# Peptides against a protein of PDB entry 6RGO: the designs that were tried, part 6

Target 1, 392 residues: chain A of PDB entry 6RGO
Amino acid sequence: MALKLLGFNQDATCFSVISSNKGVTIYNCDPFGKCFELEKSTSNDEELDFLVEMLFSTSLIAVVDKTIGASKRKKLKIVNTKRKATICELTFPHEIMDVIMNRKIICVVLKSDQIFVYDISCMKLLRTIDVRGEKLKSTSKFRNSEAVGDIGVRVSLSTDNNSILCYSSYSKSDKENAPLNDIVVFDALKCIQINVLPAVHQSNIVCIACSPDGMLMATASEKGTIIRVFKTIDTENDEPILVNEFRRGSRPSRISEMKFNHDNTLLACVGESDTIHIFALPVTTTEADANEDDTLQQSSHSLSSSINGLQYISKGLANRFGKIIVSKIPTQSQQRHVAYIKIPENAKYRIGFPKDTTNTIHICGEDGNYLVYSIPRNEVGPCTLVKSNTFD

## One batch from the design tools (peptide)

Design b1_p9_1_s3 (made by RFdiffusion4, then SolubleMPNN; from b1_p9_1, 4 letters changed)
Fold by OpenDDE base, seed 3:
Parts: structure tokens; sequence; C-alpha cells
Structure b1_p9_1_s3 (fold): chain B 392 residues (1-392), chain A 9 residues (1-9)
């Protein structure tokens, strides 16, 4: 049967799949088993296409049926899985491309490069973000959607109640073909733009991850060779906004998903490659806990010396051209993965980090495998398979 | 167990 993966929920306690025979199925990770099924709306042998976002381990799901006709692709259903009932239905002017949520906010991304921000508690519209802005309305002939590949606005939302929304935006260059290479950081609760990170890549951003606390974001371009990690908020200290640059590989490969673990110590990425990469993030020791364990300091010193070299080059050019956030980090200072998982070629995988086990990763494949891996702490190497289950 | 959530619209 053809499986299509939708992904994990925010805490990796459940994952969603499309089965050609059943429609949408939600699996619980532990104990492993089916927890919800949504039947297909049609008896036809049409290729099923859905968006499904689950709110943690709750009875709340957002569903978009993309299978049949342009009209259904514009409808968001909020469903209570215990009651098996639609509790809300919203219709949008354009096709829904993505839906993300936390306990406070739902964001709906449209093919028009608009983001609709809702209060989840009452489904009240808080903000419509037009990513194209007013100036681009005149020259944006709808790119005939056939020839320009799957390049649209990408979004990520913090899983906490702060509800930090990161999204890709068009560069302010007067070029008709401006890339989606800026990042906007937005407080979705207050409806305030917090930050703008211009030109974080040379090409379009195709993947964004926000940390659970909203303090960090990761970005990857269509090249997928370099992952950059940024602070979302400008700290009062002269600290660089770019905190990490990771090399996934030298060969171009699309990254489909990135996730931070719950304590912001790890970043995982998955995509079209045969390898899930896991990167270690430097722990920002807040000055308070500096008293006891001397042993972790040795790894941090090598990182700080490479970052200090970047501060000297940036001070001279920063005054004339606005925040040049991406000085060319020398290719030698690009960190590699600390851990990896080999996956079957051509199998699409999704990733999730469970809350209770910071060194564990959940993965699921369109091959019907749900796998739990342990991440090595003290060595660079493969992850160890701890648990496996199959689904249909 | 899945926690039931109510949205009051």
Amino acid sequence: as target 1 above (392 residues)
Amino acid sequence: DIVEIEINL
C-alpha cells in the first residue's frame, strides 16, 4: 500500500500517516498502536492528499483534504478525534500549503504567500501576514505554478506558549525574482515582528525549524549543504546572531525537515539523502551554574575561538550596509554531524524528539517503519536502534 | 491516553 507521512506531533508522542485504503491514521508511539482513523471522503481510487496537524497528545487535529478539487484544498477542518466530529470549518481564498499549531496559535500558510494567524481557543483571526508585501503585488504575475518548483513561504512555530513564528520572506531587492532568503521572527500572540534576518542564504529557504522555547531557529536553502542556526532575539550583549553553521554534506540534497530536541542541545535534519544527521549545539551556560563541573569546558573553548575570529571582520563593514548577519564563515569552521542514522534510499522519513528523553530520536518512514534510536553522547558515530515497530 | 480538548467557539 502507498503510505504518505504527515509527521510527528510537537512532543513526538504520536505520528500521522495517509494510507491509500483507510485515509488518515494517527499512531501512538508508546505504547505503539493506532489511536485515531479518519476515513477517506471518497470511494474513488484517487491519490489521497492531506495536511494533518495534531495538537500534542490531545483530541484536537487540523485537517485539510487536498485529494479532490481546488475547493477542498481551501478548507481547514478542526476535528475532535474522541467525538469524531468537525468542531470548526474555515475556508480560505487560496489553497492551503501548510498548517502549524501549538497550545495557543494556529498558523495557516496559503499558496498566495499569506500566513493567517489564529487564536486556537476561539479560532479568532489575530493577523494576516502578507509575505509579498504591497510593492510586489503589482509585478507578481502568479508564477505559473507548473514550472517553478515547490518554492513557497516556509514556517516554523515554537511549541511553547511564547508562540514564536519564524517564516521565510522575499529579499527587499528590486529584482522581480527576489529569493525567499530572508527570515522574519514574529511574536504570534502579540502580533509583533521581533526580528528580520536578511539574506541568511544565497538561494531560497526550503526548511526552517524553531526551537521549542523559540530562542533558536535553524535554516536550510534549496542546496541543503549548509544549515545555519540563529538566535531569534537580539541580545543586548554584542553576541553574534549566527550561533552555528553546520555542514550536512558537499553534495546538494533537499532537506525536508529539521527539529531541535527539547533542551536545544541537538538539531536533527532529514530529507532526500540516505542519512539523518544530528548536530550538537553549544549549551549556553547561563553564568549561574558555572560553579561545579569543570569537565565540559574543554569542548566550548574550541568553538568560542572560531566565533571570535568572525567578530573582527564584521565590525568594519556593518556600519554602512544594514545588519550583515552572514559573514562568510570560513569553510573550515563548519561543524559536521555528531551522530547519524542510515535510512533506505528513496524512503521519505520524518523525525521527532520526545520530551522525556533528550538523547532519543523517533523516526518514521513511508516504508512502514517506526524506529526509536539512542543518540551517542561522548563519541561521533551511528545512533543505536532501541525499538522498532511496523505500520500499514 | 489522548487528552480531550474543547474549543469554545
Scores: peptide ipSAE 0.185, ipTM 0.868, DockQ to the pose 0.494
Fold by OpenDDE base, seed 1:
Structure b1_p9_1_s3 (fold): chain B 392 residues (1-392), chain A 9 residues (1-9)
Amino acid sequence: as target 1 above (392 residues)
Amino acid sequence: DIVEIEINL
């Protein structure tokens, strides 16, 4: 049967899939099993397409039916899964491209490059963000976005209550073909722009991940060869702070999803390649708690040497045209993965980090596999399979 | 267990 993956919830306790015969199914990860099914409303052999965002391990889901006609693609349903009831229904002026949420906020991304920000508690509209800005409203040339594939506004939201929203924006070029290569950091609760990171890639940004606490973000372009990690809020001399630059590979390959673990020590990425890559982030040990446990001197020498060489080359060359060139980390100091998972070629996978076990990763595939891997701590190598389940 | 959330609209 053809499965289509919708992904994990915020804490990787559940994942959602589309089954061609059944509609939407939500699985619980532990104990493994079906926890909700949304039946297919139509007898037609039409390829099912849905957006489903689940609020943690709760009865709350947001659903968009993208299968049938332009009208349904503009309709968001908020559903209580326990009551099997629609709580709220919203209709938008344009097709819904993405829906993200946490305990405070729902963000709805439209094909018009608009982001609608709602208070989840009452579904009140807090803000409409127009990413094209007022200057481009006059040139109502819809990019004929039928032929130019998945290039649109990308978003990521912190899973905490601070509700830090990161989104891709158009660079300040008077050219009709400005790339989506800027990042805006936005406080979704206060409706305030916190930061702007200009030209973080040379091409359009296709993937963004915000850390659970909203303090870090990861970005990848259409090339998917380099992943950049930035601080979201903190700046040095009004310049963006680049924390890490990771090399996924030398061959271009699209990254579909990235996730931080819950303690910001790991970043995972998945996409069109046969490999899930896991990168280690430097632990900012605040100097304060290092005083007490002096004794266990054991030989952890080998892995530390590659991390310490991150000289903060915070020298933003402000070129004469006010373009902040994010200082590229020299190619020699680009970190590789510390761990990996091999996946079948042409199988789409999704990733999630569980809250309680920072060294495990949950993955699910369109091949019907749900897999739990242990991530090695002290060596560079493959992850170890701990648990396997199948779904249909 | 799935926690039931009520949204008061």
Scores: peptide ipSAE 0.189, ipTM 0.866, DockQ to the pose 0.503
Fold by OpenDDE base, seed 4:
Structure b1_p9_1_s3 (fold): chain B 392 residues (1-392), chain A 9 residues (1-9)
Amino acid sequence: as target 1 above (392 residues)
Amino acid sequence: DIVEIEINL
């Protein structure tokens, strides 16, 4: 049977799959087993295609049936899995490309490069973000989007209640073919733009991950060789803060998914390569806990060293050439993975970090394997397989 | 266990 992976929920307690014969199946991770099945609406031997987003370990799922015709690809169903009932149905002007949610917000991404932001509690539309409309305000030319295959707006949402939405946007460069290489950071609750990270890659962004708390984001381009981690909200001198630059590999390979662990100490990535890479992030010690104990009265020797004021004469020749201010992302030393998992070369895998075990990763494959790995803390090396289950 | 969420629509 062909399996198609939909992915893990926000806390990696469940994962969703499409089985060609059964339709959508949701598995619980611990104890391992089926927790929900959604039968296919058609008896036809058509290739099943669905979007399914599950809200944590709840009875709430968002479902898009993409199998049947252009009309159904525009319908979002909100389903109570316990009641087996559709509680809401929304129809969009364009095909639904992605659906993401947390306990507060649902975001629906359309093929039109629009993001519809809803209050989950009442399905009220809070905002329509028109990423193309923003581009058209900056770039005079309507690009007919028909021919740009796999390149669309990418989104990630914080799993907390702050509901930080990160999305890819078009660069404000006067180039007719401006890439989706900007990131917008958006407060989905207040419906305000918080930050804009310009030109974070040279090519289109194909993968974004927001940290659970929304304080960090990871980005990867079509090249998939470099992963950049930024602060989402904080800026230094109105410039984006690059926290990390990771090197996944030397060869181009598409990254399909990235995830932070619950405490922002690890970033995992998976894609078309035979390897899941896990990177360590620096622990930001908030200075708050350092203030208690060391009252040691080290004497204030006031060495007043008078470093001389070099008056650099600012000759202000305003040469009017539109320097694309490529924000000089500080050239950090490219870090390598701290851990890895080998996966079958042709198997698509999805990743999730459980909340309660920051050094554990859940993975599932289109090969029908659900695997739990332990991540080494103090050494660089392979992850250790802890649990294995199979699904069909 | 799956927690039932009520959405008041």
Scores: peptide ipSAE 0.184, ipTM 0.866, DockQ to the pose 0.504
Fold by OpenDDE base, seed 5:
Structure b1_p9_1_s3 (fold): chain B 392 residues (1-392), chain A 9 residues (1-9)
Amino acid sequence: as target 1 above (392 residues)
Amino acid sequence: DIVEIEINL
């Protein structure tokens, strides 16, 4: 049977899948097992498609039936999985493209490039963000809505209560064909724009990941060769702070998902390639005031891996058209992965980082494998398989 | 255990 992966929840305690015969199934990771099923409402031989956003390991899920021909693509259902009941149903003017949530906020992304921000506690609309309306204020020409193929607004939300929303926006350009290569950072609780990162890639952004605390953001373009990590809130001289530039590969390959681990020390990426890549982020050691006293001479040979201080090359190349393009870090200073997982080339995988084990990664595949890997700390190499389970 | 959430609509 064809499985379709929906993804992990925010803390990688559960994952969701579409089974052609069963509909939506949610699995618990530990102990491994099926914890919820949403039965297929229709006997049609149509390929099932759903959006399912989970709220951690709670009874709350958001569901959209995206099945082709279904009149339900504009309907968001909030479901209690314990009661098997719809708590709320919202109807939107356009097809729902994405749904993301935390304990405070639900964001609904429409095919119209609108983001609806809701207070989860009462399902009250806090804000409608019109990404096209912002573009129209800057550019007089409507793009015909039909040419919005696989390139839509991308979003990511912090998993904490600060509710930092990062979304892709259209660059300010007199060109009819402005790319979705700006990032807006938005406080979803206060409904305030807090930062704008202009032209973070040369092409449309197709993947965004916010850190759990909302302090970092990773971005990838349609090329998927380079991943950039930025600070979300902090700026230097009103310019965006580029923390890291990672090279996934030399060949173009779509990145479908990126995730930070809980302590912002690792960034993983997965997509159409045979490899999950894991990158190390620089640990900002807050110098805790080491009070002087305890003299214990443990001669731990600190292999001072001289991470030569990446000089923040803040040189925004102002191109002749006033576009600040984030300066490409020289190809020699592009960091590679520190760890990797090999996956089947034709199987879609999803990734999740568990909260309590920062050096562990959960992955699941459309091949029916749920796998737990240990990430090496002190060496560059393959991850070690720790646990495996199968699902149908 | 699944934590139940109530939403007051």
Scores: peptide ipSAE 0.112, ipTM 0.827, DockQ to the pose 0.506

Design b1_p9_1_s4 (made by RFdiffusion4, then SolubleMPNN; from b1_p9_1, 6 letters changed)
Fold by OpenDDE base, seed 2:
Structure b1_p9_1_s4 (fold): chain B 392 residues (1-392), chain A 9 residues (1-9)
Amino acid sequence: as target 1 above (392 residues)
Amino acid sequence: SIEEITINL
């Protein structure tokens, strides 16, 4: 049976799949089992295509049936899974490319490079962000650059109630084919732009992950060789703060998904490669007041990964090419993975971090495997398989 | 238990 992965929910308590025979199925991770099924609307042997976004372990899902006709691809259904009822249906002017949500906000990304931001509690439209219109204000020529293939606006939303939305935007270059290599950080509740990170990669951004608290953002380009982690809100001298630069690999490979764990200590990435990579983020030890004397000599060998200093992006090389955030991080200081998982070649996987176990990762494959791995803390190496389940 | 979310339209 052809399985298509839709992904994990925000806390990796559930994942969604498309089964060609059944339609959409939602699995619970623990205890493992089917918790919801949405039957296919059509008797035809057409390849099923859906977007499904689940709100945590709630009865709320957003569903887009992309299987048949341009009209269905423009419809978002909000469904109560417990009642098996459609709460509302929204119709958009263009095809829905992505849907992301938290407890406060739904964002709907259209093929037109528009982002519709809704208050989830009442489905009121808060804002329409026109990423193309922002480009057109900077670039006088209406080229209908038909987004050739898979290049479109990418979004990520914080899972917290602050609702920090990160999205890719077109660079202000006078070039007709300006890349989607800027990031906008947006307060989705207040509908305010907080920050703009110009030219974070040389090519289009194809993957974005926001941290659960919205304080960090990871980005990857079409090359997928380097992952950059930035602060979202904090700026230094009105310049973006690059926290980390990770090297996934030397060979180009698309990254399809990235996730932070719930305490911002780990970043995982998955894509077209045979390897899920897990990177360690520097734990910002809040200097909790060192006052309480309690002598527990647990030799926390702090992996003093020498935080080779925050190399400030010095203002100086404002040469005529748009301000690419050139990593000042020497290629030799690019951090590698701390852990990895080998996956079957050509298998599409999704990743999720459970809230309660910061050193555990959930993965699921179009091969019908749901796997739970333990992430090593003190060594660089493979993750250990803790649990395995199969689904159809 | 699945948390029931209500949307008030």
Scores: peptide ipSAE 0.249, ipTM 0.897, DockQ to the pose 0.568
Fold by OpenDDE base, seed 1:
Structure b1_p9_1_s4 (fold): chain B 392 residues (1-392), chain A 9 residues (1-9)
Amino acid sequence: as target 1 above (392 residues)
Amino acid sequence: SIEEITINL
């Protein structure tokens, strides 16, 4: 059967899939099994397309039916899965491209490059963000969206209650074809812009991940060769802080998803390649806890020596034209993965980090595999398969 | 157990 992956929830306790014959199915990860099904509304052999965002292990889901006609693609249903009831339905002026949520807010991304921010508790609109801005409203030549592929506004939201929203924005260029290579950091509760990271890549940003606490953000461009990690809120001399630059590979390959683990020690990425890559982030040891664990210092030296070289490159040359040249970390200091998972070629996978086990990753594939891997701590190598289940 | 969330419209 053709499966289509929707992804994991925020804490990787559940994942959602589209089955061609059944509609939307939600699986629980532990114990493994079906926890919800949304039946197919039509008998037609039409390819099913849905957006489904689940709020943690709750009865709350947001659903967009993208299968049938331009009108349904503009409707968001909020559903109670336990009651099998629609709580509310919202209709938007444009097609819904993405839906993200946490315990406080829901964000709806439209094909018009608009982000609608709602208070989830009452579904009140807090803000409409127009990423194109007022100057580009007059030249709303809809990019003929048929020929220009999946290039739109990308978003990521912190899973905590601080609700840090990171989104891609158009660079300030007088060119009609400005790339989506800026990042805006936004407090979604207060509706305030916190930070702007200009020109973080040379091409459009196609993937963003916010850390669970909202303190870090990872970005990847259409090239997918380099992943950059920034601080979201903190700045140095009003300039963005680049924490890490990771090399996924030498060949261009699209990254479809990135996620941080719950303690910000790992970043995983998945996409069109045969490999899930896992990168280690430098642990910010607050100076206070450095006193007790003096004994384990000897073996950690080989990994730590590559991290300490990053501190000196924070002198961004503010060139006279207000382009923050993100200081190109020398190609030699680009960190590689610390762990990896091999996946079948042409199988789409999704990733999730469980809250309770920081060195465990959950993955699921359109091949019908749900897999749990252990991530090695002390060595660079393959992840170890711990648990396997199948779904249809 | 699934936590039941209520939205107050």
Scores: peptide ipSAE 0.247, ipTM 0.896, DockQ to the pose 0.566
Fold by OpenDDE base, seed 4:
Structure b1_p9_1_s4 (fold): chain B 392 residues (1-392), chain A 9 residues (1-9)
Amino acid sequence: as target 1 above (392 residues)
Amino acid sequence: SIEEITINL
């Protein structure tokens, strides 16, 4: 049977799958088992296509049936799984591409490059973000939506109540074909743009992950060779703060998903490659806890600061040609993974980090495997398989 | 246990 993975919920306590015969199934991770099923609306042998976003371990799911016709692809159903009842149905002007949520906000991404932001508590529309409309103020040509395949607005939402929304936007370049290589950081609750990270990649951004607390964001381009991690809110001299630059590989490979763990110490990525990569983030020790008592009077050895000469780099005239000023992201030493998982070639996998175990990763495959791995802390190497289950 | 979320429409 063809399985299609929909992914983990925000805390990796559940994952959702499409089974060709059954429709949507939600599995609980521990104890492992089915917790909800949504039957297919049709008896036809049509390939089932759904979006399903689950709100943590709650009775709330958002569902889009993409199986049948252009009209259903524009409908979002909010369902109570415990009551097996539709709470509400929303209809959009365009096909729904993605749905993300937390305890406060639902974001609906349309094929029109619009993001609809809702208050989850009452399904009130808070904001419509028109990513194209912002571009059209700079560039008059609508890209015909038909020819742009897998390239659309990407979004990620913090899992906390601060509801930091990161989305890809079109660069302000005078080029008719401006890439989706800017990031906007948006307070989804207040409906305020917090930050803009210009030209974070040379090509379109295809994957974004926001940290659970919304303080960090990871980005990957179509090349998927480099992952960049930025601060979302903080800036240095009005410039974006690059925290990390990771190298996934030398060969281009699409990254389909990235996730931070709950303490922002790890970033995992998965995609078309045979390897899930896990990267370590530097723990920013906030200097706040260092104020305790160790008055150890270690003697002031006067290490003479050798004044290494400030070479005056001459202010060469930045000529006016519309080169996308890729901000001089300082060439941080590209770090490799600290851990990895080998997965079957051509199997799509999804990843999730459980809240209670920061060194554990949950993965599930279209091969019907649900796997729990332990991540090594003090060594670079393979993850250790801790638990395995199968699903159909 | 599944937390029941209520949406007030």
Scores: peptide ipSAE 0.235, ipTM 0.894, DockQ to the pose 0.591
Fold by OpenDDE base, seed 5:
Structure b1_p9_1_s4 (fold): chain B 392 residues (1-392), chain A 9 residues (1-9)
Amino acid sequence: as target 1 above (392 residues)
Amino acid sequence: SIEEITINL
């Protein structure tokens, strides 16, 4: 039977799947097993499609029934999994494309390129972000929804309480077909724009990941060859700070998901390729105030030596219109993966980082495999399989 | 135990 993966929760303690026979199933990762099932409401042999966003290991989920013919693609249900009850239902003017949440905020992304930001505690609307803006409304012939199926506003939200929202925005190009290649950084609690990163890619952004603390973001375009990591809030001379530029591959391949680990030391990516790539991020040693005393000369062989100083090429070239263009790292300075996992080419996989083990990654596949891998620390190479389970 | 989140509507 066709499984469809929905993904891991924020701390990789659970993952959700659509089973054609059962509807939505949530699995616990440890101990491995079913923890919730949402039965299909229809007896029809219709292909089930759902959005499900979990809130950690809590009783709270957000559910959208996207099944074809269901008049429910505009409805967000908030469900208590313990009570098996709908707490509330919100209806939107357009189809729901994505739902993301943390302990404070729910963001609902619509096919209209609108982001609705809610306070989770009371389901009060805090802000509607119109990514198209008023100027584009006059020229927006609905992009014929058939030809460009998957190009819409992408979002990522920090898993912490700071609730940093990163979203893709249209570049201020005078072209009717402006790419979604800008990033806006938004404080979802205060409802203020913090930063704008213009033209972070040449083509549409199709994947964004925010770090758990909201201090970093990773971006990938429809080419999926380069991943860029930026600071979200910090700027240098009013210019965006490019921290890393990673090369996933030479061949174009879509990235479907990226995630940071909980300490911002690793970035993983998965997509249409046979390989999950894991990249190392520079550890910003916050100078902890060295209180004087303990002379323990543990010779930490700092692996710091081989990362030749990332010269922050913060030289944004002002384009002919005074717009800042994020400078590209030279191809020779593009970092490769430090670790990888080979996956079946025909199976979609999702990734998650557990909170307590920063060198462990959880993956699950539409092939019915849930796998736990150990990430090598001191060598570039394959991850080691530690645990495997199967699901249906 | 599953943390029960209460939404105050």
Scores: peptide ipSAE 0.219, ipTM 0.884, DockQ to the pose 0.543

